# Designs tried in a protein design run: peptides against a protein of PDB entry 6J54. Part 74

Target 1, 223 residues: chain A of PDB entry 6J54
Amino acid sequence: NENLFASFIAPTMMGLPIVTLIIMFPSLLFPTPKRLINNRTISIQQWLIQLTSKQMMAIHNQKGQTWSLMLMSLIMFIGSTNILGLLPHSFTPTTQLSMNLGMAIPLWSATVFTGFRYKTKTSLAHFLPQGTPALLIPMLVIIETISLFIQPVALAVRLTANITAGHLLIHLIGGATLALLNINTMTAFITFTILILLTILEFAVALIQAYVFTLLVSLYLHD
Target 2, 42 residues: chain B of PDB entry 6J54
Amino acid sequence: QFQFTGIKKYFNSYTLTGRMNCVLATYGGIALLVLYFKLRSK

## One batch from the design tools (peptide; aimed at target 1 M24)

Design b2_p28_5 (made by RFdiffusion4)
Pose (drawn by RFdiffusion4):
Structure b2_p28_5 (pose): chain A 223 residues (1-223), chain B 41 residues (1-41), chain P 28 residues (1-28)
Amino acid sequence: as target 1 above (223 residues)
Amino acid sequence: FQFTGIKKYFNSYTLTGRMNCVLATYGGIALLVLYFKLRSK
Amino acid sequence: TFFYNLFLFFAIYFAVFMFIYYIIYLFF
């Protein structure tokens, strides 16, 4: 009975303040120069695009490359609006589940209507996988179509659920430091757990590769 | 001038990318079950 | 500057969508 942890009961609030200012703000963090040589703080933003525009370009290699100049704008917005919210009292718009159901459905249904305007038969004849055996036709086309309509819900719910799961362990491991007016040796170990956990919460950039890339496989497979 | 800089890009991919009506239908129906539950409290 | 204008139009689209959701949240 040496080290007794404590806890504080308080409501964890994902309130909704004025949002249309908070959305526009990580646009003005990125400027654009009208010069040849640039000023060594855009120049490491301009080099960070020319890397990851050479990985969502190399798989497709079609006349579906026109679509890929918009998929690097989708990676900078939820690459920035997940990184800004690690600050002390900031507010992330990709916490709320509302705009992610507007980021998945106007983009996911922009993919099944891409081959239906050009191929019209073999886009969802991709439901036919192989040289058809006879004992499993109805066990297949009720499976591979229930794992198609999961995809918009499987694209947007995987983003909101673990971004706001990073913010609660910031509070609750952080709020147990403030309520630790008991023995002071264990206060530093909970603090040291925080400053490890904030390094893991820079996997909020690593969860944007898993949004643009399963949108490219959900685009490269249909088209 | 927030248009003609990206007007060549719109009619290229908004043929399939501007289908927010399915989002508007799935969003407008999602407005209907919450005003109904508060009506029945 | 064609990429920044597309990035800004994308941010305006979501700003209009979240403004409509904020009005519906105040109405409730």

Design b2_p28_5_s1 (made by RFdiffusion4, then SolubleMPNN; from b2_p28_5, 24 letters changed)
Fold by OpenDDE base, seed 4:
Structure b2_p28_5_s1 (fold): chain B 223 residues (1-223), chain C 42 residues (1-42), chain A 28 residues (1-28)
Amino acid sequence: as target 1 above (223 residues)
Amino acid sequence: as target 2 above (42 residues)
Amino acid sequence: EELGLLLEYLAKLLAELARALLELALLL
């Protein structure tokens, strides 16, 4: 098991944690535009940001659209870290549940407090679904309260589980491929093909999970 | 459209105000129960 | 065996995610 989870250990160099540098590295991939017509890479990035911003903020009012900068920075951060994590021998910070909880809990709390501050009546009413029989009201309010507190945990665990499972699978199939190279070349080739297909899938999963994480935060803000 | 009279006007599961009041009443009841058991245990 | 369990877990996770996304898409 140590070999399987060795890639998920926080990397250190000379006793100093490099995790901070790894977390900050994706920010270097998104330089600020300076010209009216920027470089191709910057133009594509801005286009993607505008596209995703329009999609996520379409459900929000003007007050909710003030969160656009925060949500777009979040999706770009998570997406970039997930994609970079698929590089060989790279460490993915988003595989750490602590990091994802560190992002999910403050964002969730901010959305909940914002809801209670500006839409107190509606937010309190969400603890009781419409049309609930009178006898079930106390039980359902308790369940909905528990459900609310599970939201940040579910948000963090979903991201962590998807990224971690993908990396583990790539590692296992990759290890199997290397082991089979000296045993049966034909089976090793088949396993290698599966590895390539899986890697492509994980690139898609990495982007989808970043989007889902940000979208759910946005939806909690909308509610 | 729902027409509520009496207690149902303030405590219903259909109107926004009614739902809010039900939630507040539930939390208040739970708080009172917790307080009661805490005071009883002491 | 570990690979099989992991694949099963991943398949279930992806299926649940797909279902959740579908439900969300239907609600939007």
Scores: peptide ipSAE 0.022, ipTM 0.683, DockQ to the pose 0.017
OpenDDE base, seeds 1, 2, 3, 5: peptide ipSAE 0.021, 0.017, 0.013, 0.021; ipTM 0.643, 0.649, 0.622, 0.669; seed 2 fails the geometry check

Design b2_p28_5_s2 (made by RFdiffusion4, then SolubleMPNN; from b2_p28_5, 25 letters changed)
Fold by OpenDDE base, seed 1:
Structure b2_p28_5_s2 (fold): chain B 223 residues (1-223), chain C 42 residues (1-42), chain A 28 residues (1-28)
Amino acid sequence: as target 1 above (223 residues)
Amino acid sequence: as target 2 above (42 residues)
Amino acid sequence: EELSLLLQYLTQLLAELAAQVQELLLLL
């Protein structure tokens, strides 16, 4: 059991937490372009950033597009950390609920605050869906208020649960594959194939979760 | 366009202003209830 | 059993996520 969760323990070096260094490491993978015609890798990165930026910010007005830098940095950060976390014996900080809450709560609060500051009427009206029967208005307003406060929690838990579940599944199937190698090679081969498919899926999930996290933040900003 | 008269003009679930007023009224009512129970307990 | 539960949980999460994305797309 300890071996299963060992990958989720915050790494320390000489008693000092190196989590901060791990968090900062993805930033090194995205160098700023210095040439008009950059290397293929940098060009692809820039293209992906532009593509995702255009897709995410298309929903927002010009005022909302000011959040583009933050949202893009967020998706790149979460995506890169999630992908790097799929490396063997790597630690993914996004598996830590504390980190995800630390990101979700400020971003959520910023979006809510921005909504109340600049679109007070619309934001307040959002607590009551259109067409609600008069007798259900008070109850529904309360439910919508609770729903609002659940948003950051759901955002953080979704990311954490998806990434953590993926990691655990990879470890479990990987361990089972290793155990079956000495028992039945054919079954081990099947489990290994499943493991490969699962790892591919987790790569996709890693990117999707980063995108969804940022998209939902963007959506809350739009509302 | 919705034509509302009387109280429904200000408190409705169809117009933006009406919904806002309903929300504010709900929060105000809750606040008053909390205040009432707080004062009653003293 | 634990693996099956984890798979079910993951599948449910993905389904919920897909539903939310679909709902978002419908709202746009």
Scores: peptide ipSAE 0.044, ipTM 0.700, DockQ to the pose 0.018
OpenDDE base, seeds 2, 3, 4, 5: peptide ipSAE 0.022, 0.019, 0.025, 0.022; ipTM 0.663, 0.651, 0.698, 0.664

Design b2_p28_5_s3 (made by RFdiffusion4, then SolubleMPNN; from b2_p28_5, 25 letters changed)
Fold by OpenDDE base, seed 1:
Structure b2_p28_5_s3 (fold): chain B 223 residues (1-223), chain C 42 residues (1-42), chain A 28 residues (1-28)
Amino acid sequence: as target 1 above (223 residues)
Amino acid sequence: as target 2 above (42 residues)
Amino acid sequence: EELSLLLEYLAKQLAELAAAFERLLQLL
């Protein structure tokens, strides 16, 4: 039972945190294209980046599109780390709430401050939904203010919870499958099938959560 | 377009400026209340 | 029991987060 969460412990080697190396590793998977016509793998990768970039930045005007590089790097980072985290005996940094908050809070604050700096009137107006009855205005402004501060927390917790829950489920179902192999082969086969389906789902979730995280940051930037 | 007169022209939940003013007024009111209680406690 | 471990893990994560925030506040 203690081993259930062992995979979530920050790995260290010789007292040095190798988490930094793990975090940096995904960057090696995205080499810069050197040739006019690259390999199929690189071409597909670049195509995916361009596709996601176009989709995410379509919401923004030209000024907001300056954030394209950062947002794309973010989605690639989170997506790659999440996918790599599904490898056996791998450590997923995005399962750490501290890391996700470390990303969410600065990005959220940057978007909020950018909004207040360049679109002060619109940003302030967002604290009050249109058409609110006059008597409810003070209360609703307070609620919207609280909601604003919950955004980075919700962003980080969503990512952390989804990835962590997925990992836990894979471990639990995997362990159950192994235990059932010696008890009931038929049930073990069913459980194994569920495990496979769950693993496929987690791959999808890994990508979706990266996308949602970045998209929400982008939406906050759009105001 | 909404036609507002008087105070509703500046404080309304329909126009951008009106909403902004309502938000500022709310924060200002809260700040004044906090200030009042702070000064009262002294 | 597994739920308790999960809660403990979450509590640990929150504690680490709180410590990180405290450190950040000390730097500010």
Scores: peptide ipSAE 0.025, ipTM 0.682, DockQ to the pose 0.033
OpenDDE base, seeds 2, 3, 4, 5: peptide ipSAE 0.018, 0.019, 0.014, 0.016; ipTM 0.669, 0.676, 0.631, 0.661

Design b2_p28_5_s4 (made by RFdiffusion4, then SolubleMPNN; from b2_p28_5, 24 letters changed)
Fold by OpenDDE base, seed 5:
Structure b2_p28_5_s4 (fold): chain B 223 residues (1-223), chain C 42 residues (1-42), chain A 28 residues (1-28)
Amino acid sequence: as target 1 above (223 residues)
Amino acid sequence: as target 2 above (42 residues)
Amino acid sequence: SELSLLLKALALELANLAQLLELLALLL
């Protein structure tokens, strides 16, 4: 039991939390451009950021585009942390629900409050879907209100559950492969192949979850 | 667009203003109910 | 026990992916 969840325990060194260093480490992988034409790696990074920015902000007006920097930083942070977390025996901060809630709640509240500030009528009207029967209005408004408060929780839990489940699968299958190496090499090879495929899938999931997290925040901003 | 008269003009599920008023009315009703139960316990 | 946990984790992962795809489809 402890072996399965040992990788999810917050690492400490000499009583000091290394989590802070782990969280800050991905920032070193994305240096700021200093030249008009940078090296290929930075150019590709900037190109990807621009592409994602165009896609994410396409649905927003000029006022919503003010959030572009924050949303891009968020997707880069979550994406990089998730990918780095796929390293063997590495700790992924986004597997911690506390971290994801710490990101989701403020961002969600900011988007909701921004919506109420600039689009008060539309935001209030959003609690009642158009064309609902009159008899269902009170109940539906209550349900929609509850749904609103579930949004940050669902946002955080989705990211946490996806990354955590992926890590658990990798560890379980990885452990099975190691155990089967001395029992049946052929079965171990099959299991190892599955592990490779799963790892590739988790790389995709890591990026997609970062994108979806940011996209949902952006969607809540749009209201 | 829909043209409503009377109470339906202010409280409808089709117009933006009507939807807003319905939401406000619902919250107001809930607030009044909560207030009633709080005052009842005194 | 480990197999059951693996199956549950796999089911959870597949469910999450399905929900993700559904969400993406709704956003497109």
Scores: peptide ipSAE 0.212, ipTM 0.752, DockQ to the pose 0.018
OpenDDE base, seeds 1, 2, 3, 4: peptide ipSAE 0.199, 0.169, 0.162, 0.178; ipTM 0.753, 0.751, 0.749, 0.747

Design b2_p28_6 (made by RFdiffusion4)
Pose (drawn by RFdiffusion4):
Structure b2_p28_6 (pose): chain A 223 residues (1-223), chain B 41 residues (1-41), chain P 28 residues (1-28)
Amino acid sequence: as target 1 above (223 residues)
Amino acid sequence: FQFTGIKKYFNSYTLTGRMNCVLATYGGIALLVLYFKLRSK
Amino acid sequence: SSSSTVFTVVVIVSYVVFYVYSYYSSSS
C-alpha cells in the first residue's frame, strides 16, 4: 500500500465552437510564392510535396493520373488539422464525426462512378475473381458486395475514432498529475508517460497515409 | 477569381466527384431521426 | 495584394481572440 493513484471525475467535453474560422486557419499556414528562388520556409514545404507526389503517382500510371493532383491536397488538410490540435487548448475539426462522413462519401462514390461512365460492364464484373467453381457462387457474391458498401463507413469511422482516442489519454493521464497531491515521486513518472505519449500522437501524420492510400487502392482497383 | 484558376479542373472530375446528393440524401434522412426522437422525448 | 494581407491579419487576430477566450473559459 505505498503508491495510491488518484482520479478526478470531470466531463470530457468535445464542444462545438465557431468552426468556419477554425477550418480556414490551416490554409494560411502555407504560403505560395510567385518567384523562382524562394525563401527557405516555403522551400521545405515545396520539397515535402515532391516526395509524396512521387508515391501516389507511381502505382496508377494511366490516364487516371489527372485525379492525383487533388489527392495531395487531401493529405495536407488532414495532415495539418490533426497536427494543430496537439497544442494546449486548440480544437480539431476532424474530431467531430460530421465532416468525415462528408469526406468519405463524395470521394468514395466518385470512384464507382468513374468506371461506370467508361467501362460499364467490367468495373463490377471485378466481382468475378477467377475460373469459376460451382459450389461457391452464391457464397461469394453476397460476401464481396457486403465488403464493398462497408468501405465508406470503413474509411470515415477509422479516422474519427482514433483521433479522439488520442485526446482522452492526453487529458486523463494529464489530469491525474493535477490530482496527485499524494506522494510526489510518482508524479514525474506520469509526466514522463505523457511526453512519450505526445511523441506517439505524432502518428496523426501517419494516419493520413492510411487515408489517401486506401483511397488510391480504392481507385486503382476500380480503375 | 477563385474559379478560373480551377475551372479546368472542375468539369473534368466533378462529373463523378460532385455527387454530394448521396451525402445530401444520407444527410437529410439523418436529420429526420433526431428531430423525431426529441419529439417523442 | 493589400486586400489579401488585410484579410490574413483579420483571420489571425480573430483566431488569437478565440484562443484567449477558450483559455479563459477553461480557467473557470

Design b2_p28_6_s1 (made by RFdiffusion4, then SolubleMPNN; from b2_p28_6, 26 letters changed)
Fold by OpenDDE base, seed 1:
Structure b2_p28_6_s1 (fold): chain B 223 residues (1-223), chain C 42 residues (1-42), chain A 28 residues (1-28)
Amino acid sequence: as target 1 above (223 residues)
Amino acid sequence: as target 2 above (42 residues)
Amino acid sequence: SKELEELRKKLLEEYEKLQKELRELAER
């Protein structure tokens, strides 16, 4: 049991939280361009950033596009941290609900506040769907209000649950594979194959969750 | 385009303004109810 | 603001085109 959740405990060295360093580490993987034509790696990164930026900001007007830098930084951060977290016995900061809430709540509040600031009528009207019968209006408004407040929680929990579940599976299957190496080599090989496939799947999930997280924030801004 | 008259002009679930007013009215009603119960308890 | 937005869009498109051309030249 202790080994199962050991990867989810915040690591400390000499009593100092090393989590901060782990969080800042992905920033080093994305250096700033120095010249017009950079290295292939940097060029690919910039191309991906531009591509994702165009896709995400295509639904937003000029006011919404002001958030492009923040949203792109968010997706790059979450994506990179999630991918790096898939390394064996690595600590993923995004598995911590506190971190995800720390990201989701401010972003959610900012999007809601921005909506109320610039699109007050539309934002207020969003609490009531069109065509609602008069008798259901008060109840539906209340439900929609509650739904609004559940959004940041759902956003954080979704990201945390998906990444955490993936990590748990990888560790469990990995541990089982190691245990089966001394019991049945053939079964261990099968389990190892499953582990590889699962790892590949989790890479995809890591990217998708980063995208979904950022996209939902963007959608809340657009609404 | 929806044409509403009377109270439906201001409180409807079809127009943007109507929806906004309905939301505001709902919140106002809830606030009044809370205030009523708070004052009643005293 | 609309004119500025259109200008920014045009400038961005030109910039991207220029970068593409430069990359193509660098690959030769």
Scores: peptide ipSAE 0.038, ipTM 0.535, DockQ to the pose 0.017
OpenDDE base, seeds 2, 3, 4, 5: peptide ipSAE 0.103, 0.008, 0.014, 0.021; ipTM 0.585, 0.522, 0.533, 0.545; seeds 2, 5 fail the geometry check

Design b2_p28_6_s2 (made by RFdiffusion4, then SolubleMPNN; from b2_p28_6, 26 letters changed)
Fold by OpenDDE base, seed 5:
Structure b2_p28_6_s2 (fold): chain B 223 residues (1-223), chain C 42 residues (1-42), chain A 28 residues (1-28)
Amino acid sequence: as target 1 above (223 residues)
Amino acid sequence: as target 2 above (42 residues)
Amino acid sequence: SKELEKLEKELKEKYEELLKKLKEEAEK
């Protein structure tokens, strides 16, 4: 059982954690454009960034669009790290709950505090849904308050659980495929096919989870 | 659309101001209760 | 509730944008 989670242990080099380098590595894959007409890969990246930016910020007003840079950087970071984490025997930083909480809590607090700072009346009104019967107001306010504090936890757990589960399945099926190569080649081939399909699925899941995480942060900003 | 009078004007779940006041009243009530129990224990 | 509030915000923003456009056209 310990071997199942060994792939999720933070890698170290000579006793020093190299997690920081792994976290910073995806940023190198997205260089800043230096030419009027950039390379095809950079142009595609910029086009994708613009497309996602337009989709995410379309629901925001002008004041909310000031957060565009942060939200786009967040989705690029989470998306790139998740995709890179699907590489064989690679460590995915987003599988660590501590990292996801470290991202979710500050972003959540920033959105909440921004709401209280600029739209205090609206933010306070969010603790009571419209049309609530008078008898249920105290209880519902308490529940909504608790719900607010669960939001960062839900963001972190959702991302962590999805990426961790996918990563774990890839490793398990991959290991089983290798073990079955010498036992039954037919079953190994079937298992390998499933592994390929699962890998493709996890690529999609990685992108979706990055998008959902950033989207929910943006939604909390404009509640 | 919504015509409230008296206490319902300030404490309602339909208007923005009413909802805000309800939330503040709830938090204030809880804070007072906690304060009461804290002072009573001393 | 959050979705409803967001829709209300979006509606208000669209209304304000339309008013700004109307004012700009009226000044021209």
Scores: peptide ipSAE 0.013, ipTM 0.545, DockQ to the pose 0.010
OpenDDE base, seeds 1, 2, 3, 4: peptide ipSAE 0.013, 0.007, 0.005, 0.007; ipTM 0.501, 0.550, 0.530, 0.584

Design b2_p28_6_s3 (made by RFdiffusion4, then SolubleMPNN; from b2_p28_6, 25 letters changed)
Fold by OpenDDE base, seed 5:
Structure b2_p28_6_s3 (fold): chain B 223 residues (1-223), chain C 42 residues (1-42), chain A 28 residues (1-28)
Amino acid sequence: as target 1 above (223 residues)
Amino acid sequence: as target 2 above (42 residues)
Amino acid sequence: SSLLEKLRQKLLEEYKKLQEELEKKAAE
């Protein structure tokens, strides 16, 4: 048990600067295009970015389009870090709750503040659903206020829990496979097959979680 | 479509303005309660 | 569309039902 968690804590114990380098590393995998016709890899990346951008910004009007760059950068960052985190014995920064909170809270605050800045009446009205009985208005407003503050926490915990759970499963099954190599080769082969399937699943989960995180931020902005 | 008169015109859960006013009133009430307890503690 | 919104709607519906029942009792 201690060895499993050691893989998550070891890079952070070396200091924050090393963690910062790990966080910045995925950015190097997405170089800026320098030519009109780029390499196949860059072209695929641009195509994916364009596709995801169209999907994310389809919910927003012209005013919401100003957040396109931030949302796309966010999804690219989270997605790339999550994918890299699936490497064996790798450190995924998004598995750290502190990082996810540090990322979610500012974004949440920005969306809420933007709502109050440009849509004050609508934003204030969201604290009270329509059709609420008069006697329940004060209580419901309080509940809605609490719910608003829980949003960034839920957003961060969801991402952290999903990525961490997947990472732990990969490590556990991977470790079991290595241990069974000397005990029963046939069983080890079966376990290894399961590991491969799980890894493929976690790749999908990593992308989905990045998308969901960005989508929820976008929805909070749209209100 | 709803026609409100009196206090319900300004404080209702159906109109946008009404909901906004209800929220503001609730926060105002809470703020007053907090101020009351702070002054009482002194 | 979220689970939270569904829960909120369910609670609101229950509260409305309770209010209607109270109004019926008050009318008696």
Scores: peptide ipSAE 0.232, ipTM 0.714, DockQ to the pose 0.008
OpenDDE base, seeds 1, 2, 3, 4: peptide ipSAE 0.213, 0.212, 0.193, 0.032; ipTM 0.708, 0.717, 0.701, 0.622

Design b2_p28_6_s4 (made by RFdiffusion4, then SolubleMPNN; from b2_p28_6, 26 letters changed)
Fold by OpenDDE base, seed 5:
Structure b2_p28_6_s4 (fold): chain B 223 residues (1-223), chain C 42 residues (1-42), chain A 28 residues (1-28)
Amino acid sequence: as target 1 above (223 residues)
Amino acid sequence: as target 2 above (42 residues)
Amino acid sequence: SEELEKLAKELEEQYRKLLEELERRALE
C-alpha cells in the first residue's frame, strides 16, 4: 500500500527539503506580543499559554519551574504542528517517527541526567520500588532499568502513532468522499459527515497528544 | 521505623539509601559479569 | 514515583486549603 503512505513521504521541492520550512512555519503563527494590549488572537493565545503553563508547572517544585519555558515551547510546537497536520494533503512532521524520536530522546536524556545530577540518591533509588522482596531485587532492578530506556521510545511512538493514524484516516475518508461524489451522492454526503466529525475528533486528539507528551516529560523530570 | 542490622542495614528495599545500594550492587554485579565474559573470550 | 506521591499529597493539602478559603469567602 505505497499509495497510502505516499502522503507521509517528506516533501521536497527541487531536491531541497521543505520539511525544515514546515517545521518552522508553526512558529510564525505565534508572534510575540509587542503592545501592552495585543490583538484578540494574540491575547487568546497568551491566555491559553498561561493557563497551560500554570497547570503543568503546578506539579513542579521551584527548581522544576525552570523548565517551564522549554516545556511550554514543546507544547506549542507539537500542538501547532499536529493541528496543521490535519489539513488535507498536508505533511505533518510529527508523523515522522524519526523526528519524534529525535525530539523525545534528548528531552528524556535531559530529564534523566538532571535527576542524576541534582538528586542522585533518589534517582538511583527509583530503580527499585519500595518494599520489594530481597529475592526479586536483582530482576526488578533490571526490569526497571529496561523500562527507563523504553520511556523515550514509548513517548515517541505514542505521539507518532496517534497523529499518523488520524492523518491516515482523514486522508482515506477524504479520498473516498471525493470518489463517491460522482457515484453515489447520498453515500458521499454520509462519508463527508463522518469526515467532519473525525476531523473535529482529531483536533482534540492533536491537542491531547501534545499535552500528554509534554506532561510525561515533565513527570519524568520529577520521577 | 524500620530497624535493620547487618547486611540488611545497607541493602534493603525500604530505605532510600538501602535501595540505592541495592541498585548499585546489581549494576556492579552485572558489570563484573560482563567484564568476566569479555576477558574470558580473549 | 515516591516524589510524585509526596507531591500529590502536597497538592491535596493545598487543594483543601483552597477549599477552606473559598468557604470562608463565601461566608463573608
Scores: peptide ipSAE 0.067, ipTM 0.611, DockQ to the pose 0.010
OpenDDE base, seeds 1, 2, 3, 4: peptide ipSAE 0.025, 0.019, 0.018, 0.016; ipTM 0.601, 0.598, 0.610, 0.586

Design b2_p28_7 (made by RFdiffusion4)
Pose (drawn by RFdiffusion4):
Structure b2_p28_7 (pose): chain A 223 residues (1-223), chain B 41 residues (1-41), chain P 28 residues (1-28)
Amino acid sequence: as target 1 above (223 residues)
Amino acid sequence: FQFTGIKKYFNSYTLTGRMNCVLATYGGIALLVLYFKLRSK
Amino acid sequence: SYSEIYQLFLFLAIYFAVFQLIFVILLL
């Protein structure tokens, strides 16, 4: 009975303040120069695009490369609006489940209608995998079509659920420091757990590769 | 001038990318179950 | 290529700001 942890009961609030200012704000963190040589703070933003525009370009290699100049604008918005919210009292728009159901469905249904306006037969004849055996036709085409309509729910719910799961362990491990007016040796170990956990919460950039890339496999497989 | 800088881009991919009517239908129906539960409290 | 990506990034941020404003109005 040496080190008794404590806890504080308080509501964890994901309120909704004025949002159309907060959305526009990580657009003016990135400027654009009309000059040849640039000023050494855009120049490491302009080099960070020329890396990851050479990885969403190399798989496709078609006349579906036209679509890939918009998929690097989808990686900078939820690459920034997940990184800004690690600050003390900031608010992330990709916490709320509302706009991620508007990021998945206008993009996911922009992929099944891409081969249906050009191929019209073999886009969902991709439901035919191989040289057809006879005992498992109805066990297949009720499976591979129930794992198609999962995909818009499987694209948007995997983003909202773990971004706001990073914010609660910021509070609750952080709120147990403030309510630790008991023995003071264990206060530093909870603080040291925080400053490790904030390094793991820069996997909010690593969850934006897992949004653009399973949108490319959900685009390269259909087209 | 927030148009003609990206007007060549629009009619290229908004043929399939501007289908927010399925989002508007899935969003408008999602407005209907919440005003109904508060009507029945 | 950086100026064309930035123009698409600004248009995407306006699209989501208009969508979120419609959602806040309907929530009210």

